# Peptides against a protein of PDB entry 4HTP, part 11

Target 1, 231 residues: chain A of PDB entry 4HTP
Amino acid sequence: SQTVASHVPFADLCSTLERIQKSKGRAEKIRHFREFLDSWRKFHDALHKNHKDVTDSFYPAMRLILPQLERERMAYGIKETMLAKLYIELLNLPRDGKDALKLLNYRTPTGTHGDAGDFAMIAYFVLKPRCLQKGSLTIQQVNDLLDSIASNNSAKRKDLIKKSLLQLITQSSALEQKWLIRMIIKDLKLGVSQQTIFSVFHNDAAELHNVTTDLEKVCRQLHDPSVGLSD

## One batch from the design tools (peptide; aimed at target 1 A46)

Design b1_p11_5_s3 (made by RFdiffusion4, then SolubleMPNN; from b1_p11_5, 4 letters changed)
Fold by OpenDDE base, seed 2:
Structure b1_p11_5_s3 (fold): chain B 231 residues (1-231), chain A 11 residues (1-11)
Amino acid sequence: as target 1 above (231 residues)
Amino acid sequence: SHLEKLIKELE
């Protein structure tokens, strides 16, 4: 289907998230998110200029930015130890080697970066010299693969889960994988609150979400920042 | 940005 998410590279979202994370002040973090959102809305208007009644919204991106609020997709059944083992296998890392041990013992300081406890950062540095410099996935494709993972987890099909994970990994840069891991684990560490994200998206977003707990509904109903909840 | 280029192509 024709959606904004089918045109937006996952790399663009990850680059935005990286800028947000690296920014020190709240205002700067907000600016980076706003720029991405504004671009998305402009693209939406252009893409759908001849189609006024569409269900397309910011939801495909929002559910990746606020993964803790995911209610449509079932649990992935994936934790850090599973990913560690997968990367060791995929990258053919020696089991007793420094990189394998870093992944498996990510909670213990093993390096000079001070990233203990942050699996995604540990993985990033292991992946950086080994992965593609630029990924090829769109936001839509990432969500489709994540849907597959959740569905197959529910069906207890570990082989198919692995297949989808491999597709994600092999088509993503190290930076994209860092953020993908954080999305799966549901901890982005952006340094901005959920409330801040909602407030930037729409003035009434937090209120509507508090009532409905439906992130897609929030994104669809409040797609236009100039149209309020009471309008 | 990539998005900006895509937007221009759709206008």
Scores: peptide ipSAE 0.035, ipTM 0.768, DockQ to the pose 0.887
OpenDDE base, seeds 1, 3, 4, 5: peptide ipSAE 0.012, 0.033, 0.013, 0.034; ipTM 0.477, 0.749, 0.553, 0.746

Design b1_p11_5_s4 (made by RFdiffusion4, then SolubleMPNN; from b1_p11_5, 3 letters changed)
Fold by OpenDDE base, seed 2:
Structure b1_p11_5_s4 (fold): chain B 231 residues (1-231), chain A 11 residues (1-11)
Amino acid sequence: as target 1 above (231 residues)
Amino acid sequence: SHLEKLIEELE
């Protein structure tokens, strides 16, 4: 099916998240998110101009921005140590080498960047000189692969989990992988609250989510910022 | 932005 997410590069979301993270003030962080959201809505209107009754919404992006609120997709069963081992294997890093040890001991300061405890940042610097400069995945494709991972985790198919992870990794830049890792681990470190994200999305979003706990329903029902919950 | 260009192509 034709969706906005099938057209939006994952890189565009990651670039937005990076801008948000680097911004110091709340207002600037909000601006970057709003710009992405507004562009998404405009694209939606253009894409679906001849189709008024569509189920397409911001949900594919929102569930990546607020991964802690994911309720549709089952658990990935992935933690930092698994990813570390995967990267060591994939990148053919010497196991006793500096980069492998950084990944495995990400909680201990081993470098000059001061990124101890943030696996995604450690991974980023290891990946930066080794990965593609530009990824090729859409937001839809990322979600499809994440769905596959969750499904295969439930089925205890570790080989298929690895396959999907490899597809994600090999088609992503270092920056995209940094954010992908944070989405999987469910800690984006954006410096803005869930409440702020909802408030920017729609004035009634926080309330509707509090009642329904259904992020897709929130995104669908409140797709139009001018239409309220009581309308 | 890239997204803006995509929007223009759809209009």
Scores: peptide ipSAE 0.037, ipTM 0.774, DockQ to the pose 0.873
OpenDDE base, seeds 1, 3, 4, 5: peptide ipSAE 0.036, 0.034, 0.012, 0.035; ipTM 0.736, 0.751, 0.511, 0.746; seed 4 fails the geometry check

Design b1_p11_6 (made by RFdiffusion4)
Pose (drawn by RFdiffusion4):
Structure b1_p11_6 (pose): chain A 221 residues (1-106, 117-231), chain P 11 residues (1-11)
Amino acid sequence: SQTVASHVPFADLCSTLERIQKSKGRAEKIRHFREFLDSWRKFHDALHKNHKDVTDSFYPAMRLILPQLERERMAYGIKETMLAKLYIELLNLPRDGKDALKLLNYGDFAMIAYFVLKPRCLQKGSLTIQQVNDLLDSIASNNSAKRKDLIKKSLLQLITQSSALEQKWLIRMIIKDLKLGVSQQTIFSVFHNDAAELHNVTTDLEKVCRQLHDPSVGLSD
Amino acid sequence: SVMDELSEELN
């Protein structure tokens, strides 16, 4: 019943992605990712130490790291133009104000929002990776259910409980373009030698994370 | 990391 994702601050995933994006070279981008992945694996073993048929995996984090491969969640129905309106309303931004104009007259949207949010209020987030996933699930379902009000509420939960950095990365997760500077092939290859292959056949990100959880145990086994 | 600290506590 328990998951690694319930114990990991979304902030730690975001700080990892930030350092990845900021790194100039491939080797350094891989290093930052590998450290998070390796810690996730060590904690997985400690958490599920004496457990039987464990289905927990790196999937809750991997689906955020490779969001373009997201298949379990339906479309979010979220445009950058409506996030601008949501922030103007939420932050009580005067429309003639400098910050409101930056959002309205839209180095992607996530960065603009980052610069707007950075000097403001909350500096430390509170959400875990699991809670972020649960809320993204509500947003995708409510888009399918044509409930734009429940989408606003869920997104408001995500936004108000998160730091500027987490919001920058959450926006990119929703738009599905992280701009990390490291390819999907590279990310899969760091995770597991066979991961790129398994994903080609299955097109199933959770299956790949679960089946190839152990890096020393290959597809042949 | 936070995961390392939690792992130490669990062990």

Design b1_p11_6_s1 (made by RFdiffusion4, then SolubleMPNN; from b1_p11_6, 5 letters changed)
Fold by OpenDDE base, seed 2:
Structure b1_p11_6_s1 (fold): chain B 231 residues (1-231), chain A 11 residues (1-11)
Amino acid sequence: as target 1 above (231 residues)
Amino acid sequence: SHLDELAEKLE
């Protein structure tokens, strides 16, 4: 069956996350998230108009927004140093060049941007002049590739991990890669709490998550904002 | 939004 995630460009999620990050106030951050969520729900209703009791939900997006709550997918086994080396190879960066050194020494303040310690931001600036302006991946495809990475990490298939990472990288803009990196490292730096995200999603979301620790169940059971846990 | 436009096309 078709899912909402199979139709939503990953770029749309990344643009929303970027807007949230750039917003100064809590209210503006909430607004941007709410707008994305409302659009998702509207699309869901249209897509599934003739199908009742579908299992499709916001889960494919939610697990990328709250990656620290992921319980279905195993560990990626990917750290910043691995990504740095991969980018140096993929972009054919001189190893002693400025950009390669920035990626490898991402914790050391080397630039004027104050991005020391944020690998994703450093990567973004290296990638911006070198990558596609627009990515081609859907949220479903991103999740499928991330599933592949986790599975292959468990199986110790480093070559297949690299293959999936290359697919992610080559089909993504610099902005999308910034957010993808943050999803993999499990730190989005949105400036909003988990509780805030849950509260916007559904009034009972935090409570249900506290009991079940199952993000998919939360998204499925509380898909309709008008239907509560007690109903 | 892009999603809203897509939703409208499905109706």
Scores: peptide ipSAE 0.094, ipTM 0.831, DockQ to the pose 0.918
OpenDDE base, seeds 1, 3, 4, 5: peptide ipSAE 0.082, 0.090, 0.080, 0.087; ipTM 0.816, 0.828, 0.819, 0.824

Design b1_p11_6_s2 (made by RFdiffusion4, then SolubleMPNN; from b1_p11_6, 5 letters changed)
Fold by OpenDDE base, seed 3:
Structure b1_p11_6_s2 (fold): chain B 231 residues (1-231), chain A 11 residues (1-11)
Amino acid sequence: as target 1 above (231 residues)
Amino acid sequence: SHLDKLAEELE
């Protein structure tokens, strides 16, 4: 069955997240998230105009925005040090070079940028001059690759994990990879709380999540902002 | 938005 996530570029989500991060005020952050969500719901209504009994929802995006609440996927088994080594290999960076050392020593403040300890930002600056300007992945494809990584980690198939990571990296811009890294590490640094994200999605979302701990159920049951839990 | 344009194309 067709899903909204199969039509939405991953770049569109990343651009929204970037706008949220750069916004200083809570109101501006909320506005950017609301605009993305409203567009998603509008697209859903158009895509499923003739099909009322669909299970499609905002879940594919929500699980990337709130990755710390992911319960369907097993652990990725990926840390910053693994990603650093992968990038050094993939980009053929000299091991003693400035960029390789930045990736490996990402916790040590190097230079004037307050990016110390944020591996994703360090990776972004290394990738920016070396990567494609525009990625080709949809949100569905990103989720499929992340599912593959989690499954292969559980099965201890390191070679297949590397293969899926390479597909993500080679088909993504530097900006998309910055956000992908943050999704994998489960820290988006948006400057907006989980409660705020839920409140914008639906008034009853936080309550339903507290009871079920199931993001997919939250997204499916509360897909329509006008239909409450008691309805 | 890009999504709004895609929605209009489906209509």
Scores: peptide ipSAE 0.087, ipTM 0.829, DockQ to the pose 0.924
OpenDDE base, seeds 1, 2, 4, 5: peptide ipSAE 0.068, 0.083, 0.075, 0.079; ipTM 0.807, 0.825, 0.813, 0.820

Design b1_p11_6_s3 (made by RFdiffusion4, then SolubleMPNN; from b1_p11_6, 5 letters changed)
Fold by OpenDDE base, seed 2:
Structure b1_p11_6_s3 (fold): chain B 231 residues (1-231), chain A 11 residues (1-11)
Amino acid sequence: as target 1 above (231 residues)
Amino acid sequence: SRLDKLAEELE
């Protein structure tokens, strides 16, 4: 069956997240998230015009926006050090070179930008001159690859984990990879709370999540902003 | 938005 996530470029989500992060005020951050959500709902209605009882929802995007609440997918087993080594290998960076050292020593303030401790930002600047300008992955494809990584981590198949990571990296822009890293590490640094994200999605979302702890149920049951829990 | 354009194409 067709899903909204199979049509939405991952780049569109990343651009929205970038706008949210760069916004100074809560109101502006909320506006950017709401615009993305409204566009998603509009697309859903168009895609499923002749099918009223679909299970498709905002869940594929929500689980990437709130990765710390993920319960369906198991742990990736990926840390910053692993990603650093992978990028050094993939980009053929000299091990004693400036860029390799930046990735490996990401916690040490070595740069003028004050990005110490934020691996994703350090990676972004290394990747920007080396990566393609536009990625090709949809939100569905990103989630499929992340599922593969988690499954292979559980199975202790390191070679297959690397294969899926390489597919993610080679089909993503530097900006998309910045956000992908933050999703994997489970820290987006958006400057908005979980409560704010839920409140924008649906008035009853926070309450339903507190009871069920299930993001998919929240997204499915509260897909329509006009239909509440008591209805 | 790009999504809005895609939605219009489905309609």
Scores: peptide ipSAE 0.091, ipTM 0.829, DockQ to the pose 0.928
OpenDDE base, seeds 1, 3, 4, 5: peptide ipSAE 0.064, 0.090, 0.085, 0.089; ipTM 0.803, 0.831, 0.821, 0.825

Design b1_p11_6_s4 (made by RFdiffusion4, then SolubleMPNN; from b1_p11_6, 4 letters changed)
Fold by OpenDDE base, seed 2:
Structure b1_p11_6_s4 (fold): chain B 231 residues (1-231), chain A 11 residues (1-11)
Amino acid sequence: as target 1 above (231 residues)
Amino acid sequence: SRLDELAEELE
């Protein structure tokens, strides 16, 4: 069956997240998230116009926006050090070079930008002059690859983990990779709380999540903003 | 938005 996530470029989500991060005020951050959500719902209605009882929902996007609440997918087993080594290999960076050292020593303030401790930002600046300008992955494809990584981590198949990571990296822009890294590490640094994200999605979302701890149920049951839990 | 454009194409 067709899903909204199979049509939405991952780049569109990343651009929204970038706008949210750059916004100074809570109201502006909320506006950017709401605009993305409204567009998603509109697309859903168009895609499923002739099918009223679909299981498709905002869940594929929500689980990337709130990765710390993920319960379906198992642990990736990926840390910043692993990603640093992978990028050094993939980009053929000299091991004693400036960029390789920045990735490996990401916690040490070595740069003028004050990005110490934020691996994703350090990676972004290394990747920007080396990566394609526009990625080709949909949100569905990103989730499929992340599922593969988690499954292969559980199975201790390191070679297959690397294969899936390479597919993610080679088909993503520097900006998309910045956000992908933050999703994997489970820290988006958006400057908005979980409660705010839920409140924008649906008035009853926080309550339903507190009871069920199931993001998919929250997204499916509260897909329509006009239909509450008591209805 | 790109999503809005895609929605219009389905319609």
Scores: peptide ipSAE 0.103, ipTM 0.837, DockQ to the pose 0.925
OpenDDE base, seeds 1, 3, 4, 5: peptide ipSAE 0.042, 0.065, 0.087, 0.059; ipTM 0.769, 0.814, 0.825, 0.803

Design b1_p11_7 (made by RFdiffusion4)
Pose (drawn by RFdiffusion4):
Structure b1_p11_7 (pose): chain A 221 residues (1-106, 117-231), chain P 11 residues (1-11)
Amino acid sequence: SQTVASHVPFADLCSTLERIQKSKGRAEKIRHFREFLDSWRKFHDALHKNHKDVTDSFYPAMRLILPQLERERMAYGIKETMLAKLYIELLNLPRDGKDALKLLNYGDFAMIAYFVLKPRCLQKGSLTIQQVNDLLDSIASNNSAKRKDLIKKSLLQLITQSSALEQKWLIRMIIKDLKLGVSQQTIFSVFHNDAAELHNVTTDLEKVCRQLHDPSVGLSD
Amino acid sequence: NSHLDELINEL
């Protein structure tokens, strides 16, 4: 019943992605990612130490790291133009104000929002990776159920409980373009030698994470 | 990762 994702602050995923994006070279981008992945695996073993048929995996994090491969969740129905309106309303921004104009007159949207949010209020987030996933699930379902009000509420929960950095990365997860500077093939190859292959045949991110959880155990086994 | 190391030690 328990998950690694319920114990990992979304902030730690975000700080990892930030360092990845900031790194100039491939080797350094891989290093930052590998450290998070390796810690996730060590904690997985400690958490599920004496457990039986464990289905937990790196999927809750991997689906955020390779969001373009997201298949379980339906479309979010979220446009950058409506996030601008959501922030103007939420932050009580005067429309003639400098910050409101930056959002309205839209180095992607996530960065503009980052610069707007950075000097403001909350500096330390509280959500875990699991809670972020649960809320993204509500947003995708409510888009399918045509409930734009429940989408606003869920997104408000995500935004108000998160730091500027978490929000920058959350926006990018929703738009599905992280701009990390490291390819999907590279990310799969760091995770597992066989991961790129398994994803080609299955188009199933959760299956790849779960089946190839152990890096020393290949597809042939 | 100090946060996960702390949790592992606690476990």

Design b1_p11_7_s1 (made by RFdiffusion4, then SolubleMPNN; from b1_p11_7, 3 letters changed)
Fold by OpenDDE base, seed 2:
Structure b1_p11_7_s1 (fold): chain B 231 residues (1-231), chain A 11 residues (1-11)
Amino acid sequence: as target 1 above (231 residues)
Amino acid sequence: NPHLDALIEEL
């Protein structure tokens, strides 16, 4: 069966996350998330108009927005140092060059942007002049590739991990890669709490998650904002 | 999201 995630570009999620991060006020951050969620629900209703009993939900997006709550996918085994080395190789950066050193020494203040300790931002500025302006991946394809990485990490297949990472990188813009890195490292820096995300998604979402610790179950059972836990 | 709205029209 087709899913909403198989139609939604990963770029659309990344643009939403970028808007949330740039917004100063809580209310504006909430607005951007709500607009994306409402559009997703509208798309779901259109896609599944003739099929009322579907398992499709916001889960494919929610697990990327709240990557700390991931329980289905095992650990990636990827750290900033591994990504730095991969980018140096892929982009053919001189090892003693400024950009390679920025990636490797991302914790040390080296530049005017004040991005010390934020590997994803450092990577973004290195990638921006060197990668695609528009990515081609859907949210489903991103999740499939992340599943492959986690599975191959468990199986200790480093070559296959590299292959999936290369596919993610080569099919993504610099902005998409910034957010993808943050999803892998599990730190989005949105400036909104988990509780806020749940409260916008559904009034009962935080309670159901506290009981089940199952993000997919939360997204599926509370897909309709008008249907509560007691219904 | 105007892009998602456009995708709905393509269904």
Scores: peptide ipSAE 0.083, ipTM 0.824, DockQ to the pose 0.802
OpenDDE base, seeds 1, 3, 4, 5: peptide ipSAE 0.081, 0.075, 0.072, 0.081; ipTM 0.820, 0.820, 0.817, 0.823

Design b1_p11_7_s2 (made by RFdiffusion4, then SolubleMPNN; from b1_p11_7, 5 letters changed)
Fold by OpenDDE base, seed 2:
Structure b1_p11_7_s2 (fold): chain B 231 residues (1-231), chain A 11 residues (1-11)
Amino acid sequence: as target 1 above (231 residues)
Amino acid sequence: NPHLEALIEQL
């Protein structure tokens, strides 16, 4: 069956996350998340108009927004040092060059931007002049590729991990890659708490998650904001 | 999200 995630560009999620990050106040951050969520729900209703009792939910997006709560997908086995080496290879960066050294020494303050310790931001500036302006991946495709990475990590298939990473990288803008890196490392730096995200999603979301620790169940059972846990 | 709204209209 078709899912909302199979139609929503990953770029739309990344643009929303970027707006949230750039917003100074909690209220503005909440507004940007709410606007994305409301649009998703409207799309769901339109897509599934003739189908009752679908299992489709916000889960494909929520698991990327709250990657630290992921329980279905196994560990990626990917760290910043691996990504640095991959980018150096993929972009054919001189190993002794400024950009390669920035990626490898991302914890050392080397630049004026104050981005020391944020690998995703360092990668963004290296990628911006070198990659696509617009990505082509849907949220579904991103999740499928991430599933492949996790599965192949468990199977110790390093070549297949690299293949899936290359597909993600080559089909993504610099901005999308910035957020993808943060999703893989499980630190989005949005400036909003998990509790805030849940509260915007549904009033009972935090409670249901505390009991079940199952993000998919939370998204499915509380898909309708008007239907509570007690109903 | 105007992009998602446009996608809805294409359904």
Scores: peptide ipSAE 0.103, ipTM 0.833, DockQ to the pose 0.817
OpenDDE base, seeds 1, 3, 4, 5: peptide ipSAE 0.099, 0.096, 0.088, 0.096; ipTM 0.828, 0.830, 0.826, 0.830

Design b1_p11_7_s3 (made by RFdiffusion4, then SolubleMPNN; from b1_p11_7, 5 letters changed)
Fold by OpenDDE base, seed 2:
Structure b1_p11_7_s3 (fold): chain B 231 residues (1-231), chain A 11 residues (1-11)
Amino acid sequence: as target 1 above (231 residues)
Amino acid sequence: NPHIDALIEQL
C-alpha cells in the first residue's frame, strides 16, 4: 500500500525543520510544525479517501523529528569522525586542506561562524558549494536507507553501511544533509521540547507515549486530532 | 505547505 511518506520529499521536512530552528519564539516554532503536520494529515485523507482502515500514519516523519525516541531501528554505529572521513573521501578534499581539517576538528573553533561543536553546520558549509541544490529522496526512501544502515551495523557489514550512506549523500542537498546528520547523531537543536512536539501532534500523545514508549503506536492511535484515547 | 498541497492535486 502507498504511504504519505512515499510521496513527501525529504526536502520538505528539512525546510520545515530549518524554519523551526531559525524561529526565535516558541509560538512561531509551533506554527511551522503545525503547518507541516496539517499538510501531512490533509495528504493522508486524500491518499486514503477510499480506505478507512490503513496503518499509515505520521510515524515516518515523527521518528526523524524525535530520533531519540527511536526503538524499532537499532543503533547506526555512526559518529562525527566517521562522517568526516567519509566526506573527505567522497568530496576528494585535501587531507591537509582547510575544509578537511574543519570536519575533523569540528569541536575546535576554527571559523567566524561560531559553529564549534556543531558538526552538521560545519558539514553544511563544506557541502553547500559541492553538492546538489535539490535532493531527490522521499521520507520513505530516507527511512529505508537508515534501516539498511542500522541492520548492516548490527551485521558488522561496513561496506554496505558505506554504500547506503553514499546513496543518502549523493541524492541530498547540503541543507538535507545537515538535517540528516542531526537525525543520525540524534540532536536536532530545534529549540522545542519533546513535550511541545507531542502537544501539537495530539493532546493525549505525551500520555500515550509515557505508557507505551511506542512512537508508532502513538502516531497510529492518535492520527486523528479529534479522537482521544478514551474514545 | 504549498508543495504538499500541489502533490495532493496530482493524486
Scores: peptide ipSAE 0.204, ipTM 0.875, DockQ to the pose 0.805
OpenDDE base, seeds 1, 3, 4, 5: peptide ipSAE 0.203, 0.192, 0.191, 0.204; ipTM 0.873, 0.873, 0.871, 0.874

Design b1_p11_7_s4 (made by RFdiffusion4, then SolubleMPNN; from b1_p11_7, 4 letters changed)
Fold by OpenDDE base, seed 5:
Structure b1_p11_7_s4 (fold): chain B 231 residues (1-231), chain A 11 residues (1-11)
Amino acid sequence: as target 1 above (231 residues)
Amino acid sequence: NKHLEELIKKL
């Protein structure tokens, strides 16, 4: 079945996340998230105008925004060191070069940007001059690839994990990869709490999640902001 | 999101 996630570019989510991260103050961060969510809901209504009882929801985006609450997808088995090595290989970076060393020693403050300990930011600056300006992946495709990674990690199929990672990397901009890394590591550094995200999504979202711990159920049951849990 | 609005018009 058609989903909103199959039409929404991953770049649109990443640009929203970037705006949230750069925003100063809670109110501005909330505004950017709300604008994305409202656009998503509008798209949903248009896409499903003639279809009742669809299971499509904000879940494909929400699980990327709140990756620490992911319960459907198992562990990726990916750490910063693995990604560093992969990038060095893929980009053919000299092993003793500045960029390779930045990736491997991301915890050490070596740069002018003050991004010590944030692997995603270090990767961004290495990737920016080397990657596509615009990615081609939809949110659905990103989730499919992440599902593949998790499944193959469980099955101990390292080569297939690498294949899916390569697809993510080669079809993503530097900015998109920055956010992909943060999603995989499960730390977006948005500067806004989980409770705030839920509150913006739906007034009853935090309560329903607290009871069910099921992010998909929260997104599906509370898709309409005007319909509450008691309704 | 203006980009999503443009996508809606293409549906």
Scores: peptide ipSAE 0.180, ipTM 0.869, DockQ to the pose 0.786
OpenDDE base, seeds 1, 2, 3, 4: peptide ipSAE 0.171, 0.163, 0.080, 0.147; ipTM 0.862, 0.855, 0.805, 0.851

Design b1_p11_8 (made by RFdiffusion4)
Pose (drawn by RFdiffusion4):
Structure b1_p11_8 (pose): chain A 221 residues (1-106, 117-231), chain P 11 residues (1-11)
Amino acid sequence: SQTVASHVPFADLCSTLERIQKSKGRAEKIRHFREFLDSWRKFHDALHKNHKDVTDSFYPAMRLILPQLERERMAYGIKETMLAKLYIELLNLPRDGKDALKLLNYGDFAMIAYFVLKPRCLQKGSLTIQQVNDLLDSIASNNSAKRKDLIKKSLLQLITQSSALEQKWLIRMIIKDLKLGVSQQTIFSVFHNDAAELHNVTTDLEKVCRQLHDPSVGLSD
Amino acid sequence: SAHMEELIEEM
């Protein structure tokens, strides 16, 4: 019943992605990712130490790291133009004000929002990766159910409980373009030698994370 | 990383 994702602050995923994006070279981008992946695997073993048929995996994090491969969640129905309106309303921004104009007159949207949010209020987030996933699930379902009000509420939960950095990265997860500077092939290859292959056949991100959880155990076994 | 390491130490 328990998951690694319930114990990992979304902030730690975000700080990892930030360092990845900030790194100039491939080797350094891989290092930052590898450290998070390795810690996730060590904690998985400690958490599920004496457990039986464990289905937990790196999937809750991997689906945020490679969001373009997201298949389980339907479309979010979220445009950058409406996030601008959501922030103007939420932050009580005067429309003639400098911050409101930056959002309205839209180095992607996530960065603009980052610069707007950075000097404001909350500096430390509270959500875990699991809670972020649960809320993204509500948003996707409510888009399918044509419930734009419930989408606003769920997104408000995500935004108001998160730091500027987490919000920058959450926006990018929703738009499905992280701009990390490291390819999907590279990310799969760091995770597992066989991961790129398994994904080609299955187009199934959770299956790949679960089946190839152990880096020393290949597809042949 | 340190956060997960601290949780492991506690276990």

